Peptides against a protein of PDB entry 3T7K. Designs and how they scored, part 32

Target 1, 248 residues: chain A of PDB entry 3T7K
Amino acid sequence: KAEKILARFNELPNYDLKAVCTGCFHDGFNEVDIEILNQLGIKIFDNIKETDKLNCIFAPKILRTEKFLKSLSFEPLKFALKPEFIIDLLKQIHSKKDKLSQININLFDYEINGINESIISKTKLPTKVFERANIRCINLVNDIPGGVDTIGSVLKAHGIEKINVLRSKKCTFEDIIPNDVSKQENGGIFKYVLIVTKASQVKKFTKLINDRDKNETILIVEWNWCVESIFHLNVDFTSKKNVLYQKK

## One batch from the design tools (peptide; made by RFdiffusion4, then SolubleMPNN)

Design b1_p11_3_s4 (from b1_p11_3, 4 letters changed)
Fold by OpenDDE base, seed 3:
Structure b1_p11_3_s4 (fold): chain B 248 residues (1-248), chain A 11 residues (1-11)
Amino acid sequence: as target 1 above (248 residues)
Amino acid sequence: MNVYDYNVKEL
């Protein structure tokens, strides 16, 4: 069916999009529209898998969803597009009135506000954001909103290799893992990195670490610190925003 | 087709 609909166009664009959706298209697409999109080089996936070589996210705006946060780890993220791209494309294709010999839809007209070329360019870097920040192993409190598995999966997508889950009420110093990174020349390596939810956890973990090793470097942050770092694809160690405790 | 899903789980 799609072939008959597309036969009216002399030339079809190949958008080369391998995309996931978040905050849009929950009901999916009909079979004809999926076939049309596929003929235009647009493939939509239900879930993120590394093997799919995803390069696009569809969302109405910047969202703090698992899919959106992980899309910033794509290699590269080529496009972050509003769902209106697909809507307008399908409308143009299904239009019987327009003797359109060509599909005239530019991807750049549908960019998600706040995802600029500076962000896109950083997804072409050979390293992930937390890898560049010398954060390899972190401690995550078990009471984190969103759940340790989801949060952990996002962090891993962005270059954190090991996530140690701390039972905040029961943990001891021995339960806290060090951030084991080789000394790279350019950047403060924090021996202990922790993501916490409460001021009481800050007090607990700082005491546990300082009582055992008072000379160690400590970074304790909120989840929002990670989110901001992901959205900027940069860790700003000069910012105190969402940093609960820092010892250099 | 509902284009937008407002019931997204934000983290």
Scores: peptide ipSAE 0.531, ipTM 0.942, DockQ to the pose 0.903
Fold by OpenDDE base, seed 4:
Structure b1_p11_3_s4 (fold): chain B 248 residues (1-248), chain A 11 residues (1-11)
Amino acid sequence: as target 1 above (248 residues)
Amino acid sequence: MNVYDYNVKEL
């Protein structure tokens, strides 16, 4: 069926998109449209797997979803597109109007607002955002909204190697892992990096660390600090936004 | 076909 529909075009583009969707196309696509998209080099996946070498996301806007946050870790993210790209594409293909010699849809017209070339270019870097920030080992409280698995998966996609889950009520100093990174000359390296949800955790962890390891550097942040860092593909250590405690 | 689904789990 798809072949018959596409036979009206003399030339078909190959978009070379390996995509996931978030905030759009929840119902998926019918078999014919999937096949049409496949013939155009557009493959849509239900889930993110590293093996799929995903390079695209479809979303109506910037979203704080797992898929969207992880898409910024693609190597590279080539395109972040509005769902209207697919809609207009399929609409043009299904149109019974005269023999369209070619499909005239430019991907650049469908870019997600706020995902610019500066962001896309950073996805071509050989390192991940937290790796560049010398954050490899973090402590994550177990009561994090979204759950430690989801949050942890996003953080790992962005270069966190080790996530230590802290049982906030029962944890001791010995449960807190150091951010073991080689000292680079120009980067503020924090020995202890923690993501917490509430002020009582800040008080607890600062006390535990300062009582046992008084001279060490500490960074305690909210999840929003990670989100902002991901959306910018840069960690701004000068910003106090979403930083709950910092000891240099 | 609901193109947009805003009932997504945001983190």
Scores: peptide ipSAE 0.531, ipTM 0.942, DockQ to the pose 0.920; fails the geometry check
Fold by OpenDDE base, seed 2:
Structure b1_p11_3_s4 (fold): chain B 248 residues (1-248), chain A 11 residues (1-11)
Amino acid sequence: as target 1 above (248 residues)
Amino acid sequence: MNVYDYNVKEL
């Protein structure tokens, strides 16, 4: 059926999109539309897997979803597109009135607001955002909204190698892992990096660390610090936003 | 077809 629909076009674009969707197309597409999209080089996946070499996200806007946050770790993210791209594409293809020899839809007209070329260009870097920031091993409290598995999976996609889950009520100093990174000459390395949810956790962890490992560097942040770092594909250590405690 | 899904889990 798709072949007959597409046969009216003299030339078909190959968009070369391997995409996931978030905040749109929850019900998916019918079989004919999936086949049409596939013939145009648009493949939509339900889940993110590294093996799929995903390069695109469809979303109505910037969202704080697992899929959106992970899409910024694609190598590269070629396009972050509004769902209207697919809608207008399918509408043009299904139109019986248009004596169109060509599909006249430009991907650049459908960019998600706030995902600019500066963000896209950073996804071409050989390193991940937290890797560039010398953050390899972090401590994550077990009561984090969203759950440690989901949050941990996002952080790992962005270059965190080791996530230590802290049972905030029961943890001791010995449960806290150091951020084991080689001293690079040009970057502030924090020996202890923690993501916490409450001021009481800040007080607890700062006391535990300072009592047992005096004069060491500590970074305690909220999840929002990670989100902002991901959305900018840059860690700004000069910003105090979402930083709960910092000891240099 | 509901293009937009507003029932997304934001983190």
Scores: peptide ipSAE 0.532, ipTM 0.942, DockQ to the pose 0.920
Fold by OpenDDE base, seed 1:
Structure b1_p11_3_s4 (fold): chain B 248 residues (1-248), chain A 11 residues (1-11)
Amino acid sequence: as target 1 above (248 residues)
Amino acid sequence: MNVYDYNVKEL
């Protein structure tokens, strides 16, 4: 059925999109439209898997979803597109009136606002954002909104190798893991990195660390610090935004 | 077809 619909075009584009959707197309597509998209080199996946070599996200805008945050870790993210791309493409393909010899849809007209070439270019870097920031091992409180598995999965996609989950009420100093990175001469390495949700946790962890390891560097941040770092694909250590405690 | 899903879980 899809072949018969597409046979009216003299040339078909190959968009080479391997995409996930977030904030759009929750009902999916009908079988004919999926086949049409597949013939145009557009493959939509339900979940992110590294093996699928995903290069695209569909979303109406920048969202703080797991899929959107992880899409910024694609190697590279080629396109971040509004769902209107698919809608307009399918409308043109289903149009019987237009004796169009060619599909006339440009991907660049459908870019998500705020995902610019500077962001896209950073996804071509050989390293992940937290890897570049010398953050390999973090401590995450167990009461984090969104859940430790989801948050941890996003952080891992962006170069965190080890996530230690802290039971905030019961944890001791011995439960806190160091950020095991080689000392680089140019500074900026924190021995202890923690993501917390409450001021009481800041007070607890700063006390535990300072009482047992008084001279060590500490970074305690909110989840929003990680989100901002992901959306910029850069860690700004000069910013105090979403930093709850810092000891150099 | 409702193109947009407004009930997405933001983190």
Scores: peptide ipSAE 0.532, ipTM 0.942, DockQ to the pose 0.938

Design b1_p11_4_s1 (from b1_p11_4, 5 letters changed)
Fold by OpenDDE base, seed 5:
Structure b1_p11_4_s1 (fold): chain B 248 residues (1-248), chain A 11 residues (1-11)
Amino acid sequence: as target 1 above (248 residues)
Amino acid sequence: MREDIELPSSK
């Protein structure tokens, strides 16, 4: 069926998109439309898998979804597009107007607001955002909203290698892992990096660390610090925003 | 497709 629909076009674009959707297309696509999209080089996947070499995300706007956050870790993220790209494309294809010899949909017209070329360019870097920030090992409290698995998965996608889950009520100093990063000359390296949810946790962990390892560097942040870092694909250590405790 | 839930913002 799709072939017959597309046969009216003299030339078909190849968009070369391997995409996931978030905040749109909850009902999916019908079989014909999937086939049409596939013939146009648009493959939509249900889930993010590294093996799929995803390069695109469809979303109405910047979202704090797992998929959106992980899309910024694609290698590279080529396009972050509004769902209207697909909608308009399919509308044009299904249009019975005889005179359409070509599909005239430019994907660049459908960029998600706030995902600029600077962000896209950073996805071409050989390193991930937290890797560049010398954050390899983190401590994550077990009571984090969204769950440690989801949060941890996002963080790992962005270059955190090891996530230590802390049972906030029962943890001791020995449960806290150091950020095992070789001191590179020019980067602020924090020996202890923690993501926490409550001020009480800040007090607890700062005490535990300072009592046992008095001279070490500590970074305690909230989840929003990670999100902002991901959205910018840059860690700004000069910003105090979403930083709960910092000891250089 | 499962509705993607936005991860909560730290208040």
Scores: peptide ipSAE 0.418, ipTM 0.889, DockQ to the pose 0.691
Fold by OpenDDE base, seed 1:
Structure b1_p11_4_s1 (fold): chain B 248 residues (1-248), chain A 11 residues (1-11)
Amino acid sequence: as target 1 above (248 residues)
Amino acid sequence: MREDIELPSSK
């Protein structure tokens, strides 16, 4: 069926998209439309796997979903597109108008607002955002909304190698792991990096660290600090936004 | 497709 539909076009684009969807296409696509998209070089996957070499995200806007956040770690992310791209594409293809010579849809017209070329260009960098920020090992409280597995998975996609989960009520100083990075002379490296949810945790962890390991550098942030860093593909250490405690 | 849940804001 798809071949007969596409035979009306003299030239077919190859978009070379390996995509996931978030916040759209919950009902999926019918078999004919999947076949059409596949013939146009558009492959849609249900889940993110590194082996699939994903290069595209479909979403109506910037979202705080696991898929959206992880899409910014693609190598590279080629396109972040609104679902209207697929909708308009399929609409043109299914149109009964006589021999359409070409599909006239420009991918750039469907860019997600706020995902600009500057962000896309950063996905071509050889390093991940937290790697560039010298954040390798973090401490994550176990009561984080969204769950430690999901949050941890997103953070790992963006270059955090080790996530230590802290049992906030029972943890001691010995449970806190250092951010094991080589001291660079000019780089603000934090020995202890923690993601917390409550002011009481800030008080607890600052006391534990300062009592046992005096004069060490500490960064305690909210999850939103990580999200903002991901959305910009840059860690801004000059910003106090979503920073709960900082000791240089 | 499974509905993707937005991860909550810290506040």
Scores: peptide ipSAE 0.419, ipTM 0.891, DockQ to the pose 0.743
Fold by OpenDDE base, seed 2:
Structure b1_p11_4_s1 (fold): chain B 248 residues (1-248), chain A 11 residues (1-11)
Amino acid sequence: as target 1 above (248 residues)
Amino acid sequence: MREDIELPSSK
């Protein structure tokens, strides 16, 4: 069926998109439309797998979904597109009235607002955002909204190698892991990095660390600090936004 | 497909 529909076009574009969707296309696509998209070089996957070499995300806007956050770790993310790209594409293809010899849809017209070329360019870097920030090992409280597995998976996609889950009520100093990064000469390295949810945890962890390991560097942040760092593909250590405690 | 849930904001 798809071949018959596409036969009206003299030339078909190859968009070379391997994509996931978030915040759109919840009902999926019919078999004909999937086949059409595949013939145009658009493959849509249900889940993110590294083996699929994903390079695109469809979303109506910047979202705080696992898929959206992980898409910024693609190598590279070539396109972040609004779902209207697919909608308009399929509409044009299914249109019987237009004697269009060619599909005239430009990917650049469908960019997600706020995902600009500066962000896209950073996905071409050989390192991940937290790797560049010298954050390798973090401590994550077990009561974090969204769950440690989902949050941990996003953080790992962005270069965190080790996530230590802290039982906030029962943990001791010995349960806190250091951020074991080789001293790069010119970068602020925090020995202890923690993601917490409440002020009582800040008080607890700062006391535990300062009592046992005096004068060490500590960074305690909210989840939003990680999200903002991901959205910008840059860690801004000068910003106090979403930082709960910092000791340099 | 399950609707992708936005991860909670601290705000």
Scores: peptide ipSAE 0.417, ipTM 0.887, DockQ to the pose 0.670
Fold by OpenDDE base, seed 3:
Structure b1_p11_4_s1 (fold): chain B 248 residues (1-248), chain A 11 residues (1-11)
Amino acid sequence: as target 1 above (248 residues)
Amino acid sequence: MREDIELPSSK
C-alpha cells in the first residue's frame, strides 16, 4: 500500500531519523503510515534503548518527560522536531491533488523551540553533562517526586554512574556515599552530592556531614538543578539557582 | 503508548 502511494514521487528523501515521541502521537500510527515513514528513513520507537542508536525526538515543546530528558543524552541528538513535521509530511504524501513530483519538507523548519544548534552540538561531545561536571556518585532521597527509578534512569543516561537512595527519615552519616572522582585539574569536585526535596533534609544532611567531616565539600540541590543542567547540557557552578546548600 | 508523564518540578 505504501509503495503505491509513494510511487507518484520521482525522488524520495532519506531523513535518516531514529526517533522517539513524547507529548505527541499517543495513539501511534497506522500500519500504512509507519511503512511510509520507514521508506523515507524515519523509524519511530516506543522506548529508548541504547542499541537502537536513536538520534531524534518528536515533541511539541521542551518537556520534563523521561524520554525528552534522555533524548538530550543521544550520541548525537541530530534533531529535536515538532510533531507537525510528521503531520505535514503525511498530509503531503496522502494528498491526491498535488502534482508534486517531490516532497518539499525541510527538517529545519520544525525545530523545537529552545533546542538550538548550541545544544545539539554539545550532544557530540565524548562526555556526558554530569561526567564533565565531575559528578559520578550522588545521593538521592527516596521521597523524590517521579520516583527514584525514573529519576535515577535519567541521571544515569547523563553520566551519573552510581545513585545511592537515602531513606530520609532513617538514614545516618554512614548511609551517605562520597562522590568518588579522580582529581581533575580544572573542576570543582564536591565530595558529597545530594538531591533533596525538603528544607528539613538540607538541615539533616548538612548537620550529619559537617559533624563527621567538617572540611569536606558539599553540594545539595533540587531536582530542577539537574533538569536545568540537562536542558543546557552544561552545569553552571556559578549559579545558585536550585542550589539549596553549597560548601566549597 | 503509555502517556509519558512530565516529571514534577521540585518547586
Scores: peptide ipSAE 0.416, ipTM 0.890, DockQ to the pose 0.736

Design b1_p11_4_s2 (from b1_p11_4, 5 letters changed)
Fold by OpenDDE base, seed 1:
Structure b1_p11_4_s2 (fold): chain B 248 residues (1-248), chain A 11 residues (1-11)
Amino acid sequence: as target 1 above (248 residues)
Amino acid sequence: MKKDIELPSSK
């Protein structure tokens, strides 16, 4: 069926997209449309797997979903596209108009607002955003909204190697792990990095650390600090936004 | 497909 539909075109583009969807296409695609998309070099996957070498995300806008956040860790992210690309493409293909020479759809017309070439270019870097920021090991409170597994998975996709989950009510200083990175001469490396949800946790952890390791560097942030860093593919240590405590 | 959930913003 797909072949007969596509035979109306003299030339077919190869978009070379390996994509996931978020915030769109909840019902999926019918078998004919999947085959059409496949023949156009568009493969849509249900879930993110590293082995699939995903290079595209479909979303209506920037979203705080696991898929969207992880898509910014693709190597590289080639395109971040609105679902209207697929909608318009399929609409054109299913049109009963006479033999069309070519599909006239430009991918660049469907870019997600706020995911520009600057963001895309950063996905081509050999390092991940938190790796570049010298954040290797973090402490994460167990009561984080979204769950430690999901949050941890996103953070790992962006270069955090070790996530230590802190039981906020029961933890001691000994439960807090250092960010084990070699001090670079010119880079402010924080010995302790923590993601917390409440001001009471800031008070607790700052006290625990300062009482036992008084002169060490501490960074305590909200989850939003991580999200903003991911959305920009850059950690801005000059910004106090979403930073709850910082000791240099 | 399962609806993706947006991760909450820190308040």
Scores: peptide ipSAE 0.457, ipTM 0.904, DockQ to the pose 0.703
Fold by OpenDDE base, seed 4:
Structure b1_p11_4_s2 (fold): chain B 248 residues (1-248), chain A 11 residues (1-11)
Amino acid sequence: as target 1 above (248 residues)
Amino acid sequence: MKKDIELPSSK
């Protein structure tokens, strides 16, 4: 039992982690190790649910997984940690040789490279990244790699309220939804926001919009534009990276 | 746990 293993320590830390794992611990943990982690205030969940109030992710590095991308939407993300944190923790706990009166592991030593305090601080903001960018409603092509459900779920986690899936081959202008946001004084507001996969889609949608709704603002991007925006928790409207078409 | 799939990079 975990209690018997932990009884050798005079004091146990409470890490207060509600975590998911991605790119690590594929085989999970044994029951004893789960119990140990739970006693240390580390609860690992299989899936992301809003009700669980997740505050941590374990990953070896920045990943383009659904879990990793969604972890940046946690409220807040307190810690993004390498799996070595758990590995070293469990090693210390299972060590028979260490007459350790206490567990000596600092969470800050295990930060994922590229997830700095600037990123963590942005997860404390009352708004999501796309909400701050005035992107509420988007159009998503149905042939997007990764699937509309996964991509859509990530986008929703980051403040997109409405995802309109476009059947690119059959789509008409009437199928394209506007980004219904109030004009704010300070910020790029695009009436039409689209995520596409092909240059032919750019040509099609730009034509449909420009022919029917002249002089409106259009933003057509790749999925990578969304990913970069998530990884930075900021939308840079000055960047042309991953932007396929922009009309201001 | 199933291995999480990285979402593709549009290159």
Scores: peptide ipSAE 0.457, ipTM 0.903, DockQ to the pose 0.690
Fold by OpenDDE base, seed 5:
Structure b1_p11_4_s2 (fold): chain B 248 residues (1-248), chain A 11 residues (1-11)
Amino acid sequence: as target 1 above (248 residues)
Amino acid sequence: MKKDIELPSSK
């Protein structure tokens, strides 16, 4: 069926998109439309897998979804597109206007607002955002909204190798892992990095660390610190935004 | 496709 529909076009574009969707297309696509998209070099996946070499995200706007946050870790993210790209594309293809010799849809017309070339360019870097920030091992409280698995998965996609889950009420100093990074000549390395949800946790962890390892560097942040770092594909250590405690 | 949920804000 798709071939017959596409046969009216003299030339078909190859968009070379391997995409996931978030905040759109909840009902999916019919089989014909999937086949049409596939013939145009657009493959939509249900889930993010590294093996799929995803390069595109469809979303109506910047979202704090797992998929959207992980899309910024694609290697590279080539396109972040509004769902209207697919809608308009399929609309043109299904149009019975006999005179459509070509598909006239430009990917660049459908960019998600706020995902600019500066962000896209950073996805071409050989390192991930937290890797560049010398954050390899973190401590994450077990009561984090969204769950440790989802949050942890996003953080790992962005270069955090080890996530230690802390049972906030019962944890001791021995449960806190150091951020094991080689001292680089340039850049602040924090020995202890923690993501927490409550001021009581800040007080607890700062005390535990300072009592046992008095002179060490500590970074305690909220989840929003990670999100902002991901959205910018840069960690700004000069910003106090979403930083709950910092000891250099 | 499952509806993706936005992860909560810390604030």
Scores: peptide ipSAE 0.458, ipTM 0.905, DockQ to the pose 0.732
Fold by OpenDDE base, seed 3:
Structure b1_p11_4_s2 (fold): chain B 248 residues (1-248), chain A 11 residues (1-11)
Amino acid sequence: as target 1 above (248 residues)
Amino acid sequence: MKKDIELPSSK
């Protein structure tokens, strides 16, 4: 069926998209539309797998979904597009108008607001955002909204190697892991990095660390600090936004 | 498909 529908075009574009969707297309696509998209070089996957070499995301806007956050770790993310790209494309293809020589849909007209070329260019860097920030080992409280598995998966996609889950009510100093990073010449390294949800946790962990390791550097942040760092593909250590405690 | 859930903002 798809071949018959596409036969009215003299030339077909190859968009070369390997994509996931978030915040759109919850009902999926019918078999004919999937086949049409495949003929145009558009492959849509249900889940993110590194083996699929994903290069695109469809979303109506910047979202705080696992898929959206992980898409910014693609190597590279080529396109972040609004769902209207697919809608308009399929609408043009299913139109009964006479022999169209070409499909006239430009990818650049469908960019997600706030995902600009500066962000896209950073996905071509050889390092991940937290790797560049010298954050390899973190402590994560077990009561984090969204769950430690989802949050941990996003953080790992962005260069966190080790995630230590802290049982906030029961943990001791010995349960807190250091951020084991070799001293680079020009960068402040935090020995202890923690993601917490409550002011009581800040007080607890600050006390535990300072009582046992008084001279060490500490960074305690909210989840929003990680999200903002991902959305910008940059860690700004000069910003106090979403930083709960910092000791240099 | 399951609706993707946005991860909550820190309140």
Scores: peptide ipSAE 0.457, ipTM 0.903, DockQ to the pose 0.695

